# Ledger of designs, part 157: peptides against a protein of PDB entry 7BDX

Target 1, 212 residues: chain A of PDB entry 7BDX
Amino acid sequence: EMGAAACTLLWGVSSSEEVVKAILGGDKALKFFSITGQTMESFVKSLDGDVQELDSDESQFVFALAGIVTNVAAIACGREFLVNSSRVLLDTILQLLGDLKPGQCTKLKVLMLMSLYNVSINLKGLKYISESPGFIPLLWWLLSDPDAEVCLHVLRLVQSVVLEPEVFSKSASEFRSSLPLQRILAMSKSRNPRLQTAAQELLEDLRTLEHN

## One batch from the design tools (peptide; made by RFdiffusion4, then SolubleMPNN)

Design b2_p18_4_s1 (from b2_p18_4, 10 letters changed)
Fold by OpenDDE base, seed 3:
Structure b2_p18_4_s1 (fold): chain B 212 residues (1-212), chain C 212 residues (1-212), chain A 18 residues (1-18)
Amino acid sequence: as target 1 above (212 residues)
Amino acid sequence: as target 1 above (212 residues)
Amino acid sequence: MPELLPERERLQEELEAE
């Protein structure tokens, strides 16, 4: 209980750039993010058995951890840190997103996707995650999620890939061959305005790429 | 392990006034400090049995918690919060300081004493802790500690009481009757310069009060 | 090119309220 509370507070204060800098400036950052990945992994592995109540201290703890990673990745120095020094954490996030079933741990998925999106602001980060094995299939797997927020953040991440020619060119063939176009088209008609807009923008970006 | 790491980071960043404000501005501050007290209490109670290794995750966790309280109390709004909204935590700290034996958990004692000293900067806080049952005996109990750092912080807290006439007048009789003068005199001759100075200053303050 | 803007996690309050 106390650990979850402490982590939740840390998550909250990590919304500040100065706090992120303070976290990273300490000698404990590497260890912290290493354990973070392991903790998140352990949590996800435990879900296959006992329905850990979504409101459990453990769930809150993991949400807070994912939130901290997101907030760190929201800052330039944080992205640099993650891409250079915590690649294993990024690998963990990618793996966990793949291991979770559609509809499973929606809030956690959103946080993890947000973190990856933030990492994608750094070209080095985008390259790293996009070159991860099974990245493209993972995107489509996640896009099958019934949750609009999950899908929204998937589309945003896809857009990050599409908008970077250096990255997109490497995966363009696989991307085009596996693109769930009908699903994206359906999302462009969503009643959720954020999802609708994201899907429409992505479709426009994709159309632009086909003409080039 | 992860909880201790998170709490340690929270401790580190709480050295910033803005972070303290952020912690307190959230709706979770009350709950956090309530659980903090309980966690510290549970730890101290567990020490009577198994020698929990001082370097255990649990010890680190509790040290971090005590550090957070100290950092919060170092800020005006933090003192106000503790004195107005977390009196139980202050009670816990006082109790734990009494329950610990001389030489036991020295680092924790120092942190807790530092927090109380910071609270004493607020007159309301000083009044609250000084009016706690057994406060004067507690000070002398702690002053029997073989650790110079513990004794230093006890002397600092005693000085806070002595320098505030409104508080001192209420306990002056008990204070004078129980004052371990020989112990303080011995400390004024300490090879530890910080302890020596603190003891000398306190003795001077006490002499001044006897002439008034 | 749409500029990728970093997003800080604001969902803490939303996640805790649910």
Scores: peptide ipSAE 0.028, ipTM 0.800, DockQ to the pose 0.069; fails the geometry check
Fold by OpenDDE base, seed 5:
Structure b2_p18_4_s1 (fold): chain B 212 residues (1-212), chain C 212 residues (1-212), chain A 18 residues (1-18)
Amino acid sequence: as target 1 above (212 residues)
Amino acid sequence: as target 1 above (212 residues)
Amino acid sequence: MPELLPERERLQEELEAE
């Protein structure tokens, strides 16, 4: 309970760039993010049996951790830190996104996807995550989720890949061969306006690439 | 482990006034400080039997919590918050300081005393803690500690009382009748320069009050 | 092409309100 409360507060204050800098400027940052990955992994592994009440202190704790990572990744120096010094955490996030079933732990998925999106703003970060084994299949696995918010953030991450020619060229063959075009087209007709827009933009970007 | 790490980071960043304001501006502050008191109390109660390795994650966790309280109390709005909305926490800190034996949990004692000192900067805070049942005996109990840092911070708190005529007048009779003058005099001869200075200043303040 | 913009989490309030 106390841990969750503390983490929640830390999440809130980490919305400040100066707080992120303070976190990273300390000598405890490496340890914190190392343990963060381990904690998130342990939580996901524990979900296999018990419908853990998503509203539990444990869930809130992990959500806060994921939120902190996201806020760190929202800052340039934070992205640099994560990519250079906390790659294990990135690997863990990718792994966990693959381990979760469609519809499972939706809120956590969204937070993790948001963190990856922020990392993708850094070209080095985008290169790292996109070159991770099974990244393209992972995107499609996640895109099969029934939750609109999950799909939205997947589409945004896909767009990050598509918008970077250097990265896209490396995966272009696999990407084109496995692209769930019908799924994306279906999303472009979603009643959710955010999802609809994201899908439409991605489709336009993909069309532009085919003509070039 | 993760909780301790998160709390430690929160402690570090709470050194900023803006972070304190952010903590207090959120809707979670009341809950956080409520649980903080409970957690600290539970920890102290658990110490009765096991020489808990003071370097344990649990100890670090509680130290961080106490540090956060101290940093909050270092800010004017934080003092106001604690005195107006978290009096139970102040009561708990006073209780715990009384429950701990001389030489026991020295670092925690110091942190708690630092928090009380910061609270004492606010006249309302000083009034509140000084009017707590057994406050004067508590000061003398704490002053019997063999640790110089504990004694130093006790002396500083005593000075806060002595320097406020309105507060001192309410306790003057009890204070004068139970004052461990010999102990304070001994401290004025300490090889620890900080303790020596604090004791000397207090003695000077006390002499000034006797002549008035 | 739209520039990628970093997102900070405001979801704390939403997650806690649920």
Scores: peptide ipSAE 0.026, ipTM 0.800, DockQ to the pose 0.068
Fold by OpenDDE base, seed 2:
Structure b2_p18_4_s1 (fold): chain B 212 residues (1-212), chain C 212 residues (1-212), chain A 18 residues (1-18)
Amino acid sequence: as target 1 above (212 residues)
Amino acid sequence: as target 1 above (212 residues)
Amino acid sequence: MPELLPERERLQEELEAE
């Protein structure tokens, strides 16, 4: 209980850039983010058994960890830190997103996707994530999720790839050959306005690339 | 391991007034400080068994908690919060200081004493602490500790009481009747300059009160 | 190219409310 509470507070205050800088400026940052990945992985691996209630202290703890990573990645120096010094954590997030089944741990998926999106703002981060083995199949695996928020953040991440010619050119062939176009088209007609907009914008971006 | 790391980071960033305000401005502060006291108490109660190494994750976690309390109490709004909304935590700290034996958990004692001192800067806090049952005997119990840092912070806390006439007048009779004068005199001759100075200043303050 | 904007996470309570 105490761990979850403390970590939640840390997550809350990490919304401040100054706090992120303070976290990263310390000598404990590397260890912290290493353990973060391990803890998140342990949680996901334990899910194959009894559906640990989403409201458990463990779940709250892992949510806070994912939130901290997201807030760190929201800052330029935080992105640099993650890409340069904590790539294992990025690998872990990608792996965990692949290990989770559709509809499973939706909130965690959203937070992890948000962290990846933030990392993708940095070209080096985008390159690292998009060049990860199985990245394209992972996107489609995630996009099959029935949750609109998961799908939204997948679309945003896909857009980050598509909008960077250097990155997109490397995966364009695989991307085009496997694109779940019908699924994205369906999302463009969603009653969820955020999902609808994201899908429509992505479709427009893709059309633009086909004509260039 | 993760809990200790997260809590340690929270402790570090809590050195900022803005972070303290952020912690207290949230709706989780009350619960956090409630659990803080419980966790610290559980740790101390578990010590009667195997000497849990001071370097254990549990010890580090509790140190971080005590550090957070100290940093919160260093801020005016933090003192107000503790005195108004988390008195149980103050009671817990007093109790734990009484439960620990001389030489036992020295670092924790120091941190807890520092938190009490910070609270004592606020007149309401000083009144609350000094009016706690057994406060005077507790001071002498702590002052019997062989550790110079423990003794130093006890002397500072005693000085806070002595320097406030309204507070001192209420306990003056008990204080004078039980004052370990020989122990304080010995400390005034300590090779530790901080302890020496603190003891000498306290003796001077006490002499001034006897002549008024 | 449109600049990607970083997204800061809401407190857990806000996420639970959605």
Scores: peptide ipSAE 0.019, ipTM 0.796, DockQ to the pose 0.068
Fold by OpenDDE base, seed 1:
Structure b2_p18_4_s1 (fold): chain B 212 residues (1-212), chain C 212 residues (1-212), chain A 18 residues (1-18)
Amino acid sequence: as target 1 above (212 residues)
Amino acid sequence: as target 1 above (212 residues)
Amino acid sequence: MPELLPERERLQEELEAE
């Protein structure tokens, strides 16, 4: 309970760039983010099937951890830190996103996807995550989620890849051959306006790439 | 381990006034500081004699908690918050300072004393803690500690009382009758320069009060 | 191409209020 409370407060204040810099400027950051990955992994491994304890102290704790990572990745120096010094954490996030079933731990998925999106703002970060083994299959696995918010954040991450020719060209063949086009088309008709917009924009971007 | 790491980071960033304001501005602050008191109490109660696990995760966790309280109390709005909304925490700190033996958990004592000193900067805070049952005996109990840093911070807290006539006058009789003058005189000859200075200043202040 | 904008997590209070 105390740990979760402290972590939740840290998550809240990490919305400030200055706080992120303070976290990263200390000698405790490396250890903290290492343990963060381990803690998140342990939580996911402890899940039995689709049972979700969304209101548990443990869940709140892990949510706060994912939130902190997201906020760190929202800052330029934070992205550099994660990509240079905390690659294991990024790998863990990617792995956990693959380990979770569709519909399982929706909130956590969203937070982790947001963190990856923020990392993808940096070309170095985008290159790193996109070169991770199984990245493209993972995107499609995640896009099969019934939750609109999960799908939204997946589409945003896909857009990050599509909008960067240097990254997209390396995986263009695999991307095209496995693209769940029908699913994306369905999302473009979603009642969720944010999902609808994201899907439409991605489809437009893909069409533009095919003509170029 | 994870909770301690998160709390340690929160302690570090709480050195900023803006971070303290962010902590207090949220709806989680009350619960956090309530659990903080309970956690600190549980730790002290778990101590067996003079056994100290100074390097344990648990110890680090409690140190960070005490540090956060200190940093909150260093800010005007933080003092108001503690005195108005977290009195139980202040009471807990006073109680724990009484429960710890001389020489036991020196670092924690120092942090707790620093928090009380910061609270004493506010007249309302000073009044509150000085009116706590057993406050004067507690000061002398703490002043019997063999650690120079503990004694230093006790003397600083005593000075806060002495320098405020409205507070001192209410307890002047008890204060004078129980004053460990010989101990304070000995401290004025300490090899620790900070302790020596604090003791000398207090003695001068006391002499001035006797002549006024 | 449009620059990607970072997302920050809001305070837990705001998340719980929704």
Scores: peptide ipSAE 0.042, ipTM 0.813, DockQ to the pose 0.071; fails the geometry check

Design b2_p18_4_s2 (from b2_p18_4, 10 letters changed)
Fold by OpenDDE base, seed 5:
Structure b2_p18_4_s2 (fold): chain B 212 residues (1-212), chain C 212 residues (1-212), chain A 18 residues (1-18)
Amino acid sequence: as target 1 above (212 residues)
Amino acid sequence: as target 1 above (212 residues)
Amino acid sequence: MPELLPERERLQAREAAE
């Protein structure tokens, strides 16, 4: 309980750029993010067969960790740090997103996706995650999730790939061959306005790429 | 381990006034400090008979908690918050300081004493802690500690009491009757310059009070 | 190519108010 409370507070204050800089400027950052990945992995592995008590201290703890990662990645120096010094954490996040079933741990998925999106703001970060084995299949797997927020953030991440020619060119063949176009089209008709907009924008971007 | 790491980072960033304000401005502060007291108490109670693994994750965790309390108390709004809304925590700290043996958990004692000193900067805080049952005997008990840092911070806290007439007057009789003058005199001859200075200053303050 | 993509907005993960 205490750990969760402390971590939650840290998550809250990590919304400050100066706090992120302070976290990273210390000598504890590397260890912290290393343990973070391990902890998140352990949590996901423990979910097998158990009713997800979403309101458990453990869940809250892991959510806070994911939130911290997201907020760190929201800052330029944080992105640089993660991509240069905490690649294992990024790999772990990608792996966890693949291990979770559709509809499972929705909030955690969203936070992890948000973190990856933030990482993708850095070209180096985008290159790293997009070159990860199974990245494209992972995106489509995640897009099968029934949750609109999960799908929204997947679409945003997909857009990050599509909008960067240097990255997209490397995966263009696989991307085009596996693109769940019907799924994205369906999302463009969603009653969720954010999801609808994201899907529509992506479709527009994809159309533009076909004409070029 | 993860909890300790998170809490340690929170401790580090809590050195910022803005972070303290952020902690207190949220809706989680009350609960956090409530649990903090409980956690510290649980730790101290667990020490009975066990070799203090000072470098354990548990110890580090509790040190970080105490550090956070100290840093919160260093800020004006933090002092106000603690005195108004977290009195149980202050009571707990006082109790723990009494429960620990001389030489036991030295670092924790120092942090707790530092927190109380910071609280004492606020007159209301000083009044509250000094009016706690057994406060004066507690000071002398703590002053019997072989550790110079513990003694230093005790002396500083004693000085806070002595320098505030409104507070000192309420306890003057008990204070004078139980004052370990020889111990303080011995400390004024310490090879530790900080301890020496603190003891000397206190002796000067006490002499001034006798002449008035 | 630029290292950062300024057209992309950062996301802040906010804790849900309990």
Scores: peptide ipSAE 0.055, ipTM 0.824, DockQ to the pose 0.177; fails the geometry check
Fold by OpenDDE base, seed 3:
Formats: structure tokens, sequence, C-alpha cells
Structure b2_p18_4_s2 (fold): chain B 212 residues (1-212), chain C 212 residues (1-212), chain A 18 residues (1-18)
């Protein structure tokens, strides 16, 4: 309980850029984010066996951790830190996103996807993520999620790839061959306005790429 | 391990006034500090039975918690919060300081004493602490500690009481009757310059009170 | 300084209670 409470507070204050800088300026950052990855992994692995109540202290703890990672990645120096010094954590997040089934741990998925999106703002980060094994299949796996928020953040991440020619060119063939176009089209008609807009924009971006 | 790491980071960033304000501005502050007291209490209670390694995750966690309390109390709004909304925590700290034996958990004692000193900067806080049952005996109990840093912070807290006539007048009789003058005099000759100075200043303050 | 992609939104994660 105390751990979850402390981590939740840390998550809250991590919304500040100055706090992120303070976290990273210390000598504990590396260890913290290393353990973060391990903790998140352990949590996800435990889900298959135990009906862990979503409101458990453990769940709250993991959500807070994911939130912290997201907020760190929201800051330029945080992105630099993650990409340069905590690649294992990024690998873990990618792995966990693949391990989770559609509809499973929606909130955690969203937070992890948000973190990846933020990391992708750094070109080096985008390259790293997009070159991860199974990245494109992972995106499509995630896009099969019934949750609109999950799908929204997947689309945003896809858009990040599409909007960067240097990255997109490396995977363009695989991307085009596996693109779940019908699913994206369906999302462009979603009642969720954010999802609808994201899907529409992505479709426009994709069309532009086909003509170039 | 993860909890201790998170709490340690939270402690580190709590050195910022803005972070303290952020912590207190959230709806989680009350719960956090409530659990903090319980956690610290549980830790101290566990010490009598198990040789808990001072370097345990549990110890680190508790140190971080005590550090957070200290940093919160270092800020005006933090003092206000503690005195108005987290009195139970203050009670717990006072209790724990009494439960610990001389030489036991020195680092924790120091942090707790620092927190109390900070609280005492607020007149309302000083009144609250000083009116706690057994406060004066507690001070003398703590002053028997072999650790110079513990004694230093005790002397500082004593000085806070002595320098506030409104508070001192309430306990002046008990204070004078139980004052470990020989111990304080011994400290005024300490090789530790900080302790020496603190003891000398306190002796001067006490002399001034006797003449008035 | 890391190279940033232009015109990208930054996402802040907020606690459910925040």
Amino acid sequence: as target 1 above (212 residues)
Amino acid sequence: as target 1 above (212 residues)
Amino acid sequence: MPELLPERERLQAREAAE
C-alpha cells in the first residue's frame, strides 16, 4: 500500500518538467527505471494466473510507473535519457504490449502507448522503437483492441512512423502489405471523435504516401 | 525494492518547494501521510525482533518517508498541512522517538527530529508538539543519545521551545526542574563544532531566561 | 540535444484522481 501511494505521488509530480529533470539528475534514475521494467513485467506475467483486481495496490503501482515513464518521455531530456540509458525499459514496454490480449489491461496499454509515442518524438527514439523486432505486427495486434483509447494511441504511433520518411522507408513494404486498412477505415467512422479524426488523418497521410 | 526506489526518488524531488506544493495540492496527500505514519510505526516495532539490516529496502523506504516529511515541513504550506491535517503523523513521530533507544536508528531519529524542528517553526506546530504528553521527558531521553547529530537536533528543538515565551512559560517549571544541565554543559565542550555551538547558544538562552 | 520531430504533441499522463 505505501509503495503504491508513494509511486502515485511520484507520478503526479512527474507532470512537471522540473521534477523530471530532478529525477534524472540524480544517481538513482538508472536503477529506478531498470526496476520499473522488471516490475511491470512481473505484473503482466502474474495476470494470466490470478484474477488480480484492477484496483489492487499492485495495479495502481504499475499504473503509476507507466505514468511516470510517460511523463519522463514527455520531456526532451527524458526522451534522451530513455533512448540512451534505458533501452531495456523500452524493450520491456514493447514486449508487454505484445503479451497483453485485446481488452486486457486497457489502462496500462494506454499509458505504455503514450510513453512510446512520446519517445517517438525523438527521432532516435522513433528509430529504435520502429526497428524493434515485430514492431509492425505489434501495431496491428494492438489495433485489434476493442478499446477506442488503445486504438487511438496505436494510430498516433503509426502516424509517427508514417510521418517520418527515414523510418517509414525501412518498413514501407511490410507496412503496406500488412496494413489493416479495413480496420482503420472502420475507425474513421467511429463515434469517438478523437479516434475518428486520428484514423482520418492517418488515412490521408497514407494516401499521400501512395502518390509519392 | 521498487517501493523503496520510488519513495527515494520522491524524497529527492521533495527538496523542491514546488514539488511539496504539488504533493499537497493533490487529493492523495492525506492518505499518503496517514500511511506514512503507520509504515514508520510498523518498522520501528519490527526492530526489536529482527536484526533488520540498516541497508534493507525497508530501512531505505522508511528513511525516505522521514525525509519527505522533513522536506514538507521545511515549507510554510507544508507545516500548515502537517499541523492542521496530519497531526496523527506528528504524534507518531513523537511516539517513535520515545520508543527508540539511545544509539538505535540514528539516521531515522535525525530525520524525525529535523521534521519536528521544521514543524516548530510554525508557532501552532511548536505549541502542538510541546504540549504533547511527555514532551519534556522525551527531549531529555533523546539528549542521552550518544550520537552527536541526534543531540544536535534535540538541542535545536529545545532552543525552539526556549525562544518562544508563550510556549516556554507553560512548561517552564518542569523544564527547569528536569533540565540535564550537566549533559548540556558537556555538549558545550564537544569536539563537534556544531554541537558545541548549539549547546553554548542554548546555555546562553537559558541564562537569559533566568535573569528575566 | 536529441533531434526532435517537428509538430509533435507531447502527452502527459495524469492520475485518474488528478
Scores: peptide ipSAE 0.049, ipTM 0.821, DockQ to the pose 0.220; fails the geometry check
Fold by OpenDDE base, seed 4:
Structure b2_p18_4_s2 (fold): chain B 212 residues (1-212), chain C 212 residues (1-212), chain A 18 residues (1-18)
Amino acid sequence: as target 1 above (212 residues)
Amino acid sequence: as target 1 above (212 residues)
Amino acid sequence: MPELLPERERLQAREAAE
C-alpha cells in the first residue's frame, strides 16, 4: 500500500519536465529504472495464475511505474537516458508486451506502449526498439488486441517507424510482407475517432511510401 | 527494494516547492500521509526485537518518508496541509519520538524533528504540537540524546516555543519547572559549533524572558 | 543530443497520476 502510494505520487509529479530532470540528475535513477523493469516483469509473470484484482495495490504500483517511465520518455533528456543507460528496461517492456495476450492487462499495455512511443521520438530510440528481435511481429501481435487504446498506440508506434526512412528501409521487406492491412483498414473505420484517424494517417503514409 | 527506490526519488524531488504543491494539489495526499504515519509506526515497533540493519530497505523507505514530510513542512502550504488535514501524522511523529530511546534510530529522529520544527514555523502548527500531551517532557527526553544533531533540532524546536509569547505563556510554568538547564549549558560548550550556537541562543532567549 | 523526430515530438504522450 505505501509503495503504491509513494509511486503514484512520483508518477503524478513526473509529469513535470523539471521533475524528470531532477530524477535523472540524481544518482538513484539507474537503480530505480533497473528495479522498475524487474518489478514489472514479476507482476506480469504473476498474472498467469491467480486473477490479480486489477485494483490491487500491486497493479497500482506497476501502473505508476509504467507511468513514470512514460513521463520520463516524454522528455528529450529522459529518452536519452533510457536508450543509453536503461536499455534493459526497454527490452523488458518489449518482452512484456509480447508476453501479454490480447485483452490482457490493457492499462499496462497502454502505458508501456506510450513509453515506447515516446522513446521512438528520438532517432536513436527508434533505431534501438525497431531493431529489437521480433519487433515487427510484436507490433502485429499487439495490433490484434480488441482494445482501441492499445491499438491506437501501436499504430502510432508503427507510424514512427514508417516516417523515418533510415529505420523503415531496414525492415521494409518484413514490414510489407507481414503488414496486417485488413486489420488497419478495419481500424480506419473504427467508431473511436482517435483510432480511426491514426489508422487513416498510417494508411496515407504507407501509400506514400509505395509510390516512392 | 522498489518501494524504497521510489520513495527515495520522491523524497529527492520533494525538495522542490513546486513538487510539494503538486503533491498536495492532488487527491492522493491525504491517503499518502495517513499511510506514512502507519508505516513509520510499524517500523519503530519492529525495532524492539530484531536489530534491523540500519541499511535495510525498510530503513531507507522510512527515512525517505520522513524526508518527504520534512520537505512538505518546509513549505507554507505544506504546513497548513499537515496541521489541518494530517494531524494524526503529527501525533504519530510525536509518539514515535517518545517511543525511541536515546541513541536509538538517530537519523529518523533527526528527520522527524526537522519536520516538527518546520511545522512549528506556522503559529497554528506550533500551537498544535506544543499543546500535545507530554510535549515538554518529550523535549527533555529527546534532549537527553547523546547525538548532537538530535539535540540541535530539539533546541531549535524549543526555541520556536520560547519565541512565541502566546504559546510559551501557556506552558511557562511547566517549562521553567522542568527545564534541564544544566544540560543546555553543557550543550552551549559543545565542540559542535551548530549545537553550541543553538544552545547559546536559546539561553539568551530564556534570559530575556526571565527579565520580562 | 540524440537526433529528434520533429514531427513526432508534437505527438508525445504524458500521463498523469490516477
Scores: peptide ipSAE 0.036, ipTM 0.821, DockQ to the pose 0.267; fails the geometry check
Fold by OpenDDE base, seed 2:
Structure b2_p18_4_s2 (fold): chain B 212 residues (1-212), chain C 212 residues (1-212), chain A 18 residues (1-18)
Amino acid sequence: as target 1 above (212 residues)
Amino acid sequence: as target 1 above (212 residues)
Amino acid sequence: MPELLPERERLQAREAAE
């Protein structure tokens, strides 16, 4: 209980760039992010049997951890840190996103996707995550989620790939061959305006790439 | 493990006034400080049988909690918060200081004493803690500690009382009758310069009060 | 190669969560 509360407060204050810098400037940062990945992984592994209540202390704790990672990744020095010093954490996030079933731990998925998106703002980060084994299939797996927010953040991440020619060119063939076009088209007709817009923009970007 | 790490980071960033304000400005502050006291109490109660290693995750966690309280109390708005909204925590700290034996959990004692000292900078805080039942005997109990840092912070807290006439006058009789003069005199001869100075200054302050 | 993509920064906003 107390751990979750402390971690939640840390998450809240990590919205500040100065706090992120303070976290990273300490000698404890490496250890912290190392155990972060392990803790998140342990949580996801524990879900295979127990419908953990979304409001459990453990869930809150993991959400806070994912939130901290997201906020760190929102800052340039944080992205650099993650990409250079905490790659295992990024790998873990990718793995966990694959391990979760559609509709399972939706909030955690969103937070993890937000973190990856922020990392993708850094070209080195984008290259790293996009070159992860199974990255493209993972994106489509995640797009099968019934949750609009999950799908939204997947589309944003896909867009980050598509908008970077050097990254997209490496996976263009696989990407085009496996693209769930009908699913994205369906999303472009969504009642959710954010999802609708994201899907439409992605479709436009893809059309532009096919004509070039 | 992860909880201790997160809490330790929170402690580190709480050295910033802005972070303290952020912590207190949230709707979670009350709950956080409520459970803080409970957690610290649970830890101290657990010590009656197991020589918990000073370096245990649990110990680190409690140290971080006490550190956070100290940092909050270092700021004016933090003192106000503690005195107005978290009095139970202050009571808990006083209780725990009494429950610990001389030489037991020295680091925790120091942190707790630092927090009380910071609270005592606020006149309302000083009045509150000094009017706590058994406060004077508690101070002498703590001065029996073999650790110089514990004794130092006790002397500082005693000085805060002595330097405030409105507070001192209420307990002056009890204070004078129970004053461990020989112990303080011994401390004034300490090889520890900080302890020596604190004891000497307190003795001077006490002499000044007797002549007025 | 630039570490940050200005075009992405213009088109894609950074996100912070609380």
Scores: peptide ipSAE 0.026, ipTM 0.818, DockQ to the pose 0.134; fails the geometry check

